# Designs tried in a protein design run: peptides against a protein of PDB entry 5D63. Part 12

Target 1, 292 residues: chain A of PDB entry 5D63
Amino acid sequence: SLRRGIYHIENAGVPSAIDLKDGSSSDGTPIVGWQFTPDTINWHQLWLAEPIPNVADTFTLCNLFSGTYMDLYNGSSEAGTAVNGWQGTAFTTNPHQLWTIKKSSDGTSYKIQNYGSKTFVDLVNGDSSDGAKIAGWTGTWDEGNPHQKWYFNRMSVSSAEAQAAIARNPHIHGTYRGYILDGEYLVLPNATFTQIWKDSGLPGSKWREQIYDCDDFAIAMKAAVGKWGADSWKANGFAIFCGVMLGVNKAGDAAHAYNFTLTKDHADIVFFEPQNGGYLNDIGYDSYMAFY

## One batch from the design tools (peptide; made by RFdiffusion4, then SolubleMPNN)

Design b1_p9_1_s3 (from b1_p9_1, 3 letters changed)
Fold by OpenDDE base, seed 2:
Structure b1_p9_1_s3 (fold): chain B 292 residues (1-292), chain A 9 residues (1-9)
Amino acid sequence: as target 1 above (292 residues)
Amino acid sequence: GGLSEALRP
């Protein structure tokens, strides 16, 4: 079963992703095929999948940027019916906005079926051009048509997955205590994480004994990421991943505050030094406390 | 819980 999370949804046949045109929040905004750049944010192409309780394999799909939902126009079962962004709620009962998402016959890609019409999200003619039509179309779960097969690239982690990544890291002190602040986290590419760091003014901030030292830098970075998230996305129900750690050195005679994020595969953490913008696999400290 | 020690860069 597909997990709750944020996904980049890519066609199985051509290098095209499901895109909300111009990221517009207007009702009836077309959802289209559009090119994407791997390992980047792809602003208008991120979708929060919220599972519907007691309805097997069924979700709403909220565009992260606009805060609107994937909607089959009039819930029509006619082939070629437009798929658009439309206002909604995560746990709506409107069949126009309910999508049954299950693995295709190839076991890797997914098909996206409208709950009411039983038609499938289709990249019409497999058109790879920017702005290509995405529509509801007749189909079956067992068909191999790549126009209706989609890869769900997960761009977020649950708090449990983040906790597991921390637990696997060798630089955790025996007294470690973690504090989870949110339930689901968008994981940023390092380039985006670094850009937020640059824009925060931290690269020009002066280290000063006690008054603005390691803890101030680490907390300022987390605050900058939080603000970036709030200012960038209209969807709710997720946070941006940026952790703070307190650690002690091996000798036990020094402590440091620093940040951390997740690796691309979400399996490990990488440490981030907010005083210089460096990423490290070993920052020289073992964490005894984290919040994220 | 944590260490009763001042943080140092």
Scores: peptide ipSAE 0.044, ipTM 0.712, DockQ to the pose 0.212
Fold by OpenDDE base, seed 5:
Structure b1_p9_1_s3 (fold): chain B 292 residues (1-292), chain A 9 residues (1-9)
Amino acid sequence: as target 1 above (292 residues)
Amino acid sequence: GGLSEALRP
């Protein structure tokens, strides 16, 4: 079953993703096929899938950027019915915004069925062009039509997954205590993480004994990421991954505060030094405390 | 003993 999370949703037949046109929050904004850049933030193409309690395999899909929801126009079962962004809520009862998402017959991709109409999200004619129509279309779960098959590339991690990644890292002190602040985290590419760091002003910040030292840098980075998240995305119910660690060196005679994020595959953490913007697999300290 | 109270730059 599909887990709660943020997904980049890519067509199984052509290199197109489900895109909310211009990221607009206006009701009736077209959802279209659009090209994407792998391993980047595809701003208008991220969707928070929220599972509906007690309704098997059924979700709302909130566009991360606009905060609006995938909506089948008038809930119509007619082939070619527009799929749009529309205002909504994560746990709506509106069948126009409820989507049953299950594996397709190929076992890798998913199909997205409207709960009410029983039609499927369809990249019309498999058109790979930017702005290609996405519509509700008749279909069945077992059909092999790639126009209705979608890869759900997970762009987020649960707090449990983040915790597991930390636990696997060799640079964790035996006294480690982690504090989880949120439930689901968008994991940023390093390029985006670095850009936030640059925009925070930290590259120009001067280290000063105690008054602005390692802990201030690390906390400032986390604050910058938090603000970036709030300013960038209109959807709720997730955070941006950025951790703070306190660590001790092998000799036990020095401590440091630093940041960390997750690797591309979400399986490991990488350390980030907010004083210079460097990414390191070994920062020279073993963490005894983290919050993220 | 306890961990150092001094955090490095």
Scores: peptide ipSAE 0.044, ipTM 0.706, DockQ to the pose 0.166; fails the geometry check
Fold by OpenDDE base, seed 3:
Structure b1_p9_1_s3 (fold): chain B 292 residues (1-292), chain A 9 residues (1-9)
Amino acid sequence: as target 1 above (292 residues)
Amino acid sequence: GGLSEALRP
């Protein structure tokens, strides 16, 4: 079963992703095929999949940028029916916005079936051009047509996955206590994380004994990421991953506050020093406390 | 001279 999470949804046949045109929140905004850049945010192409309780393999798909939902126009079963962004809620009963998502016959890609019409999300003619039509189209679960097959690239982690990544890291103190603040986290590319750091003013901030030292830098970075998230995305029900750690050195005679994020594969953490913007696999401290 | 005092770098 597909997990709750934020996905970049890529066509199985051509290098196009499901894109909400201009990231507009207007009802009826076209959803189209569009090119994407790997290891970037792809702003208009991120979708929060929310599983519907007690309805097997069925989700709403909320565009992260606009806060609107994938919607089959009038719920029509006609081939070529427009798929648009439309206002909605995560747990709606509107069948125009309910999507059954299951593995295709190839066992790797997914098909996206409208719950009501039983038609499938289709990249019309497999057109790889920017702005290509995405529509509801007739099909079956066992068909191999790549126009209706989609890779779900997961761009987020659950709190449990983040917790597991921390637990695997060798730089965790035996007294470690972690505090989980949210349920699902968008994991940023390092380039974006660094840009937030730059825009926060931290590169120009002066270290001052106690009044603005390691804890202030680490908290300022977390606050900057939180604000960036709030200012950038209209969808709710997720956070941006940025942790704060307190650590002690091996000698036990020094402590430090720092940040951390997740690696690209989401399996490990990497430490971030907010005083210089560096990423490190070993920051020289073992964490006894984190919140994220 | 506890751990809290060492939280300075």
Scores: peptide ipSAE 0.044, ipTM 0.716, DockQ to the pose 0.192
Fold by OpenDDE base, seed 4:
Structure b1_p9_1_s3 (fold): chain B 292 residues (1-292), chain A 9 residues (1-9)
Amino acid sequence: as target 1 above (292 residues)
Amino acid sequence: GGLSEALRP
């Protein structure tokens, strides 16, 4: 079954993603097909899938940018019914906003069925152009039509997945203690992470003994990412991944505070030095504490 | 010992 998380949802037939037009929070904003750039944030094309308790394979889909929900207009079962953004809540009972999401017959893509109408989210005519219509359309679970097949590319990790990535890293001290602050984390591309670092003012900050040293830099980066998240996204129920670590060197005579994020495949962590904006696989310290 | 008891670059 599909896990709770943030997804980039891409058509299985053409290089088009499910896009909330202009990221608008207005009720009735069209959801359309739109081009995307791999390994980028794709602002209007991220969806939080929230599983509905006690309803098998059924979710709401919240647009991260607008905070509105995928909505089948009037819940109509007619082919060609518009799919729009509309205000809602994560655990709504409104069948216009409830979507049953299961694997297609190809075993890799998903189909998205409206819970009430039993019609499927369809990229009309497989149109790859920006602004192409996405609509409810008749179909079956076993049909191979790529207009109704979607890849769900996971853009977030659970706290458990982040914990597992840390546990796999060789630069963890035997005394390590990790503290989890949130439940689900959007993982940023390094380019976005770096831009947040630049915008924070940290590149111009001066190291000063104790008064503004490694821990201040690391915490300032964490705070900058948190603020960026709050200012950028209207959806709730997730955080932006940015960790803080305290580490000790191999000799045991020096300690450092630094940041870390996850690699593109979410399987590993990479260290980030907030004093210079560098990414490193080995920062020269073994972590005895982290919070993220 | 903690971070405050070590050199902190």
Scores: peptide ipSAE 0.043, ipTM 0.727, DockQ to the pose 0.214

Design b1_p9_1_s4 (from b1_p9_1 with F3L A4S)
Fold by OpenDDE base, seed 3:
Structure b1_p9_1_s4 (fold): chain B 292 residues (1-292), chain A 9 residues (1-9)
Amino acid sequence: as target 1 above (292 residues)
Amino acid sequence: GGLSEATRP
């Protein structure tokens, strides 16, 4: 089954993603097909899938940017019914906003069926143009029509997945204690992570003995990422991944505080030095403590 | 070996 998480949802037939027009929070805002740029945020095209308890394979889809939900207009079963953003809640009982999401017959893509109408989210005519209509349309689970097949590219990790990535890293001290602060984390591309670092003012900050040293830099970076998340997204129920570590060197005679994020495949961590903006596979320290 | 001994890399 599809896991809870943040997804970029891409059509299986053409290079088009499910996009909330202008990221608007207004009820009735069109959801449309739109081009995307790989390895970028794609602001209006991220969806938090929240599984409905005790309803198999059924979710709400919250637009990360607007905080509104994917909604089949009037729950109509008519082919061509508009799919829009609309106010809602993660665990709603409104069938207009409940979506059964299961693997298609090809075993890699998904189909998105409205729980009430039993129609499917359809990129009308497979139109690859920006602003192309997305609508509810008649279909079946087993048909091969790419207009109704979608790849769910996962853009987030659970706290358990993050914990597992840390545990696999060779630069973890035997005394390591990790503290998990949230449940689901949007993982940023390095370019975005670096931009947040730049905008924080840290590149111009002066290292000063004790009063503004490694721990201050690392905490300031985490605070900057947290603030960026709060200012950028209207959806709730997730955080932005940015960890803080305390580490000790191999000789055991020096310690350091630094940041870390996840690699693109979410399988590993990469260290980030907030004093210079560098990404490193080996920062020269083994972590004995982290919070993220 | 504490944080007080940490320096910029």
Scores: peptide ipSAE 0.046, ipTM 0.729, DockQ to the pose 0.150
Fold by OpenDDE base, seed 2:
Structure b1_p9_1_s4 (fold): chain B 292 residues (1-292), chain A 9 residues (1-9)
Amino acid sequence: as target 1 above (292 residues)
Amino acid sequence: GGLSEATRP
């Protein structure tokens, strides 16, 4: 079954993603097909899937940017019914905003069925142009029509997945203690992570003995990422991944504070040095504490 | 508690 998380949802037939037009929070804002750039944020094209308790394979889909929800207009079963952004809540009982999401017959893509109407989210005519209509359309679970098949590219990790990635890393001290701060984390591309670092002013910050040293840099980076998240997204129920570690060197005579994020496949961590903006697979320290 | 980091070369 589909896990709770943030997804970039891409058509199986053409290079088009499910896009909330202009990222607008207005009720009735069209959801459309739009081009996307791989390995970027794609601001208006991220959706938080929240599973509905005791309703199998059924979710709300909250646009991360606008904080509004995917909504089938009037819950109509007519082919061509508009799919729009509309105000809602994560655990609504409104069938216009409830979506049953299961694997298609190809075993890789998903189909998105409205819970009430039993129609499917359809990229009309497979149109790859920006602004192409997305609508409810008649269909079945076993049909192979690519207009109704979608890849769910997961852009987030659970706290458990982050914990597992840390546990696999060879640069963890035997005394390691991790502290989990949130439940679900949007994982940023390195380019975005670096841009937040640049915008924070840290590249121009001066290292000063004790008063502004490694721990200050590492905490300032985490604070900058947290602020960026709060200022960028209207949806709730997730955080932006940025960890802080304290580590000790092999000799046991020096320690360091630094950041870390996850690799593209979410399977590993990569260390980030906030004093110079570098990414490293080995920062020269073994972590005895982290919070993220 | 941890040790403070010295100036990086």
Scores: peptide ipSAE 0.036, ipTM 0.722, DockQ to the pose 0.166
Fold by OpenDDE base, seed 1:
Structure b1_p9_1_s4 (fold): chain B 292 residues (1-292), chain A 9 residues (1-9)
Amino acid sequence: as target 1 above (292 residues)
Amino acid sequence: GGLSEATRP
């Protein structure tokens, strides 16, 4: 069963991702195949899958950038029907925007079936060119046609997954208390996380005893990431992962405030020092408090 | 007690 989350959706046959053309929020904006760059944010190619309560394996797909939803034009069952971005809501009853997503016969990729028409999201002719048509097309769940098979690469974590990653880390104090602020988090590549840090002005900020020290740097980074999220994405129902920790050293005579994010595989946390932009597996402190 | 932080240059 597909989990709620943000996905990069890649064709199983060719190196093409589901892309909302120009990231436009206009109704009827084409959804197309487009090339992507691994380990980057791929701005127009991120989709929030929201499961519909009491409807098995059925979701809306919200484009993270535009805030619009994947929509089968007029809900038509005709092969070649356009798939577009269109205004909507996460829990709509509009069958044009409801997608049943289940494993294909290969057990790795997914197929995306429109709930109403029962047609499948199809990269027409398996065209790998930028701007290639994506359409509703006839098919069956058991067919092996790669034009209708998609890999769902999860780009986010739930709060529970983040909590589990923290719990596995060896640099957690016995007195640790974590406070979860949101439910789902987009996990940024380090390059993007670093760029936000640079753009925040923190690299040029002067450390000053008490008045602008470790806690100020850590909170400023958290605030910068939050603002970046709000300014960058029109979709709702998720946050950008950036944690704040308070930690104590092994001797118990020093404490520090710092940030953390998740590793690429989402299994572990990595510490981030907002005073110098460094990523560390061991920051020299054991966390007794976090909020994220 | 107070926080003892790593300083940056």
Scores: peptide ipSAE 0.034, ipTM 0.725, DockQ to the pose 0.125
Fold by OpenDDE base, seed 4:
Structure b1_p9_1_s4 (fold): chain B 292 residues (1-292), chain A 9 residues (1-9)
Amino acid sequence: as target 1 above (292 residues)
Amino acid sequence: GGLSEATRP
């Protein structure tokens, strides 16, 4: 079953992703095929899949940027029916906005079926052009047509997955205590994480004994990421991943506060030094506390 | 005790 999370949804046949045109929050905004850049945010192409309780394999799909939901126009079962962004709620009963998402016959891609109409999300004619029509179209679960097959690339982690990544890291002190602040986290590319750091003013901040030292830098970075998240995305129900750690060195005579994020594959953490913007696999400290 | 760090380069 598809997990709750944020996904970049890519066509199985051509290098095109499901895109909310211009990221607009207006009702009826077209959802279209659009090119994407791997390992980037792809702003208008992120979708929060929220599972509907007691309805098997069925979700709403909220565009992260606009906060609107994938909507089959008038719930029509006619082939070629527009798929648009439309205002909604995560647990709506409106069948125009309910999508059954299950593996296709190839076992890797998914098909997206409208709950009411039983038609499938279709990249019309497999058109790879920017702005290509995405529509509801007749189909079956076992058909191999790539126009209706989609890869769901997970761009977020659950709190449990983040916890597991931390637990795998060798730079954890035996006394480690972790504190989870949210349930689902968008994981940023390092380039974006760095840009937030730059925009925060931290590169120009001066270290001062006690009054503005390592803990202030680390907390300021987390606050900057939090604000960036709030200012950038209209969807709710997720956070932006940015951790704070307190660590002790091997000798046990020095401690440091620093940040961390997740690697691209979400399997590991990487340390971030907010005083210089550096990424390190080993920051020279073992963490005895984290919150994220 | 508090946190001990080096001065920012």
Scores: peptide ipSAE 0.036, ipTM 0.721, DockQ to the pose 0.130; fails the geometry check

Design b1_p9_2_s1 (from b1_p9_2, 5 letters changed)
Fold by OpenDDE base, seed 1:
Structure b1_p9_2_s1 (fold): chain B 292 residues (1-292), chain A 9 residues (1-9)
Amino acid sequence: as target 1 above (292 residues)
Amino acid sequence: MPLGSLVPP
């Protein structure tokens, strides 16, 4: 089954993603096909899939940017019915905003069926142009029509997945204690993470013994990422991944505070030095404490 | 060089 998380949803037939037009939060804003740039945020094209308790394989899809939900207009079963952004809640009972999402017959892509109408999210005519219509359309689960098949590229991790990534890292001290702050985390590309770092003013900050040293830099980066998240996205129920670690050197006579994020495949962590903006696989310390 | 002055555990 599809896990709770943030997804970039790409058509299986053409290089087009499910896009909320202009990221608008207005009711009735068209959801359209749009080109995307690999390994970037793709601002209007991120969707939080929230599983509905006790309803198998059924979700709401919240646009991360607008905070509105994927909505089948009037819940109509007619082919060509518009799919739009509309105000809603994560655990709504409105069948216009409930989507059954299961693997297609190819075992890799998914189909997105409206719970009420039983029609499927369709990239009309497989049109790869920006602004192409996405609509509810008749179909079946076993059809091979690529207009109704979607790849769900997961852009987030659960706290458990982050914990597992940390546990696999060789630079963890035997006394390590981790503290999880949130349940689901959007994982940023390094370019975005670096841009937040630049915009925070940290590159121009001067290290000063005790008064503004390693812990201040690491906490300031965490705060900058938190603020960026709050200012950038209208959806709730997730955080932006940015960890803080405290580490001790091999000799045990020095300690450092630093940040960390996840690698692109979400399987490992990478250390980030907020004093210089560097990414490192080995920062020279073994972590005895983290919060993220 | 990154500098840390954290008290070791």
Scores: peptide ipSAE 0.267, ipTM 0.886, DockQ to the pose 0.743
Fold by OpenDDE base, seed 2:
Structure b1_p9_2_s1 (fold): chain B 292 residues (1-292), chain A 9 residues (1-9)
Amino acid sequence: as target 1 above (292 residues)
Amino acid sequence: MPLGSLVPP
């Protein structure tokens, strides 16, 4: 089954993603095919999939930017029915906003079926142009039509997945204690993470003994990422990944505070030094505490 | 700037 998480949803036939036009929160805003840039945020093209309890393989899809939900207009089963953004809730009973999502016959892509109408989300004519129509269309689960097949590129991790990534890292002290703050985390590309760091003013901040040193820099970075998340996205139920670690050196006579994020494949952590904006696989310390 | 240090545990 598809896991709860944030997804970039890409057509299996052409390089087009499911896009909420202009990121608008207005009811009836068209959902369209649009080009995307790999390894970037793609602001209007991120969707939080929330699984419906006791309804197999069924989700709501909340646009991360607008906070509105994918909605089949009037729940109509007619081919060509518009798919739009519309106000809603994560655990709605409205069949217009309930989507059964299961793997296609190819075992890699997914099909997205409206729970009520039993029609499928379709990139009409496989049109790769920006603004191409996405509609409900007749189909079956076993058909190979690429207009109705979608790759779900997972852009987030659960707290358990983050915990597992930390546990695999060799730079963790035997006394390590981790504190999980949230349940699901959007993982940023390094370029975005760095831009938040730049915009925070930390590159121009002066290191001062005890009064503004390593712990202050690390906490300021986490605060900047948290603020960026709150200011950027209207959807709820997730956080932005940015960890803080305290580490001790091999000799045990020095300690440091620093940040960390996840690698692109979400399998490993990478350390981030908020005093200089550097990414490191080894920061020279073994973590005895983290919160994220 | 120098990398600041934390009091070790």
Scores: peptide ipSAE 0.269, ipTM 0.887, DockQ to the pose 0.641
Fold by OpenDDE base, seed 3:
Structure b1_p9_2_s1 (fold): chain B 292 residues (1-292), chain A 9 residues (1-9)
Amino acid sequence: as target 1 above (292 residues)
Amino acid sequence: MPLGSLVPP
């Protein structure tokens, strides 16, 4: 079963992603095929999949940027029916916004079936052009048509997955206590994480003994990421991953506060030094406390 | 740039 999470949804046949046009929150905004850049945010192309309780393999798809939901126009079963962004809620009963998402016959890609109409999300004619029509179209689960097959590239982690990544890291102290703040986290590319760091003013901040030292830098970075998240996205139900750690050196006579994020594959953590913007696999401290 | 010296636990 597809897990709750934020996904970049890419066509299996051509290098196009499901894009909400201009990221507009207006009802009826077209959802279209659009090119994407790997290892970037792809702002209008991120979708939060929320599983519907007690309805197998069925989800709402909320556009992260607009906060609106994938909607089959009038729930029509006619081939070529528009798929648009529309206001909604995560646990709606509106069949226009309910999508059954299961593996295709190839075992890697997914098909997206409207719960009510039983038609499938289709990149019309497999058109790779920016702005290509995405529509509801007749189909079957076993059909191999790549116009209706989609890769779900997961862009987020659950709190449990983040916890597991931390637990695998060798730089965790035996007394470690972790505190989970949220349930699902968008994981940023390092370039975006660094840009937030730059925009926070931290690169120009002066280290001052006790009054503005390591803990202040680390907290300021987390606050900057939190604010960036709030200012950038209209969807709710997720956070932006940015952890704070307190660590002690091997000798036990010095401690440091720093940040951390997840690696691209989401399996490991990487340390971030907010005083200089560096990414490190070993920051020279073993974490005894984290919150994220 | 001096890295912080947090109070050890």
Scores: peptide ipSAE 0.275, ipTM 0.890, DockQ to the pose 0.669
Fold by OpenDDE base, seed 5:
Structure b1_p9_2_s1 (fold): chain B 292 residues (1-292), chain A 9 residues (1-9)
Amino acid sequence: as target 1 above (292 residues)
Amino acid sequence: MPLGSLVPP
């Protein structure tokens, strides 16, 4: 079953993703096929899937950028019915915005069925061009039509997954205590993470004993990421991954505060030094505390 | 080198 999370949704037949046109929050904004760039943020193409309690395999799909929801126009079962962004809520009862998402017959891709109409999200004619129509279309769960098959590439991690990644790292002190702040985290590409760091002013910040030292840099980075998240995305119910760690050296006579993020595969953490913007597999300290 | 004034635990 599909887990709650943020997904980049790519067609199984052509290199096209489900895109909310211009990221607009206006009701009736077309959802279209659009090209994407791997290992980038793909701003208008991220969707938060929120599972509906007690309704098997059924979700709302919130566009991360606009904060609007995938909506089948008038809930019509007619082939070619527009799929648009529309205002909504995560746990709506509106069947126009409820989507049953299950594995296709190939076992890798998913199909997206409107709960009410029982039609499927379809990249019309498998058109790979930017702005290609996405519509509700008749179909079945078992047919192999790639126009209705979608890869759900997970762009986020749960707090449990983040916790597991930390636990696997060799630079964790025996006294480690982690504090989880949120439930689901968008994991940024390093390029985006670095850009936030640059825009925060930290590269020009002066280290000053006690008054603005390692802990201040690390907390300022986390605050900058938090602000970036709030300023960039209109959807709620997720955070941007950026951790703070306190670590002690092997001798136990020095300690440092630093940041960390997740690797591309979400399986491991990488340390980030907010004083110089460096990514490190070993920062020279073993973490005894983290919050993220 | 990163600089810190953090008190060790």
Scores: peptide ipSAE 0.263, ipTM 0.884, DockQ to the pose 0.782

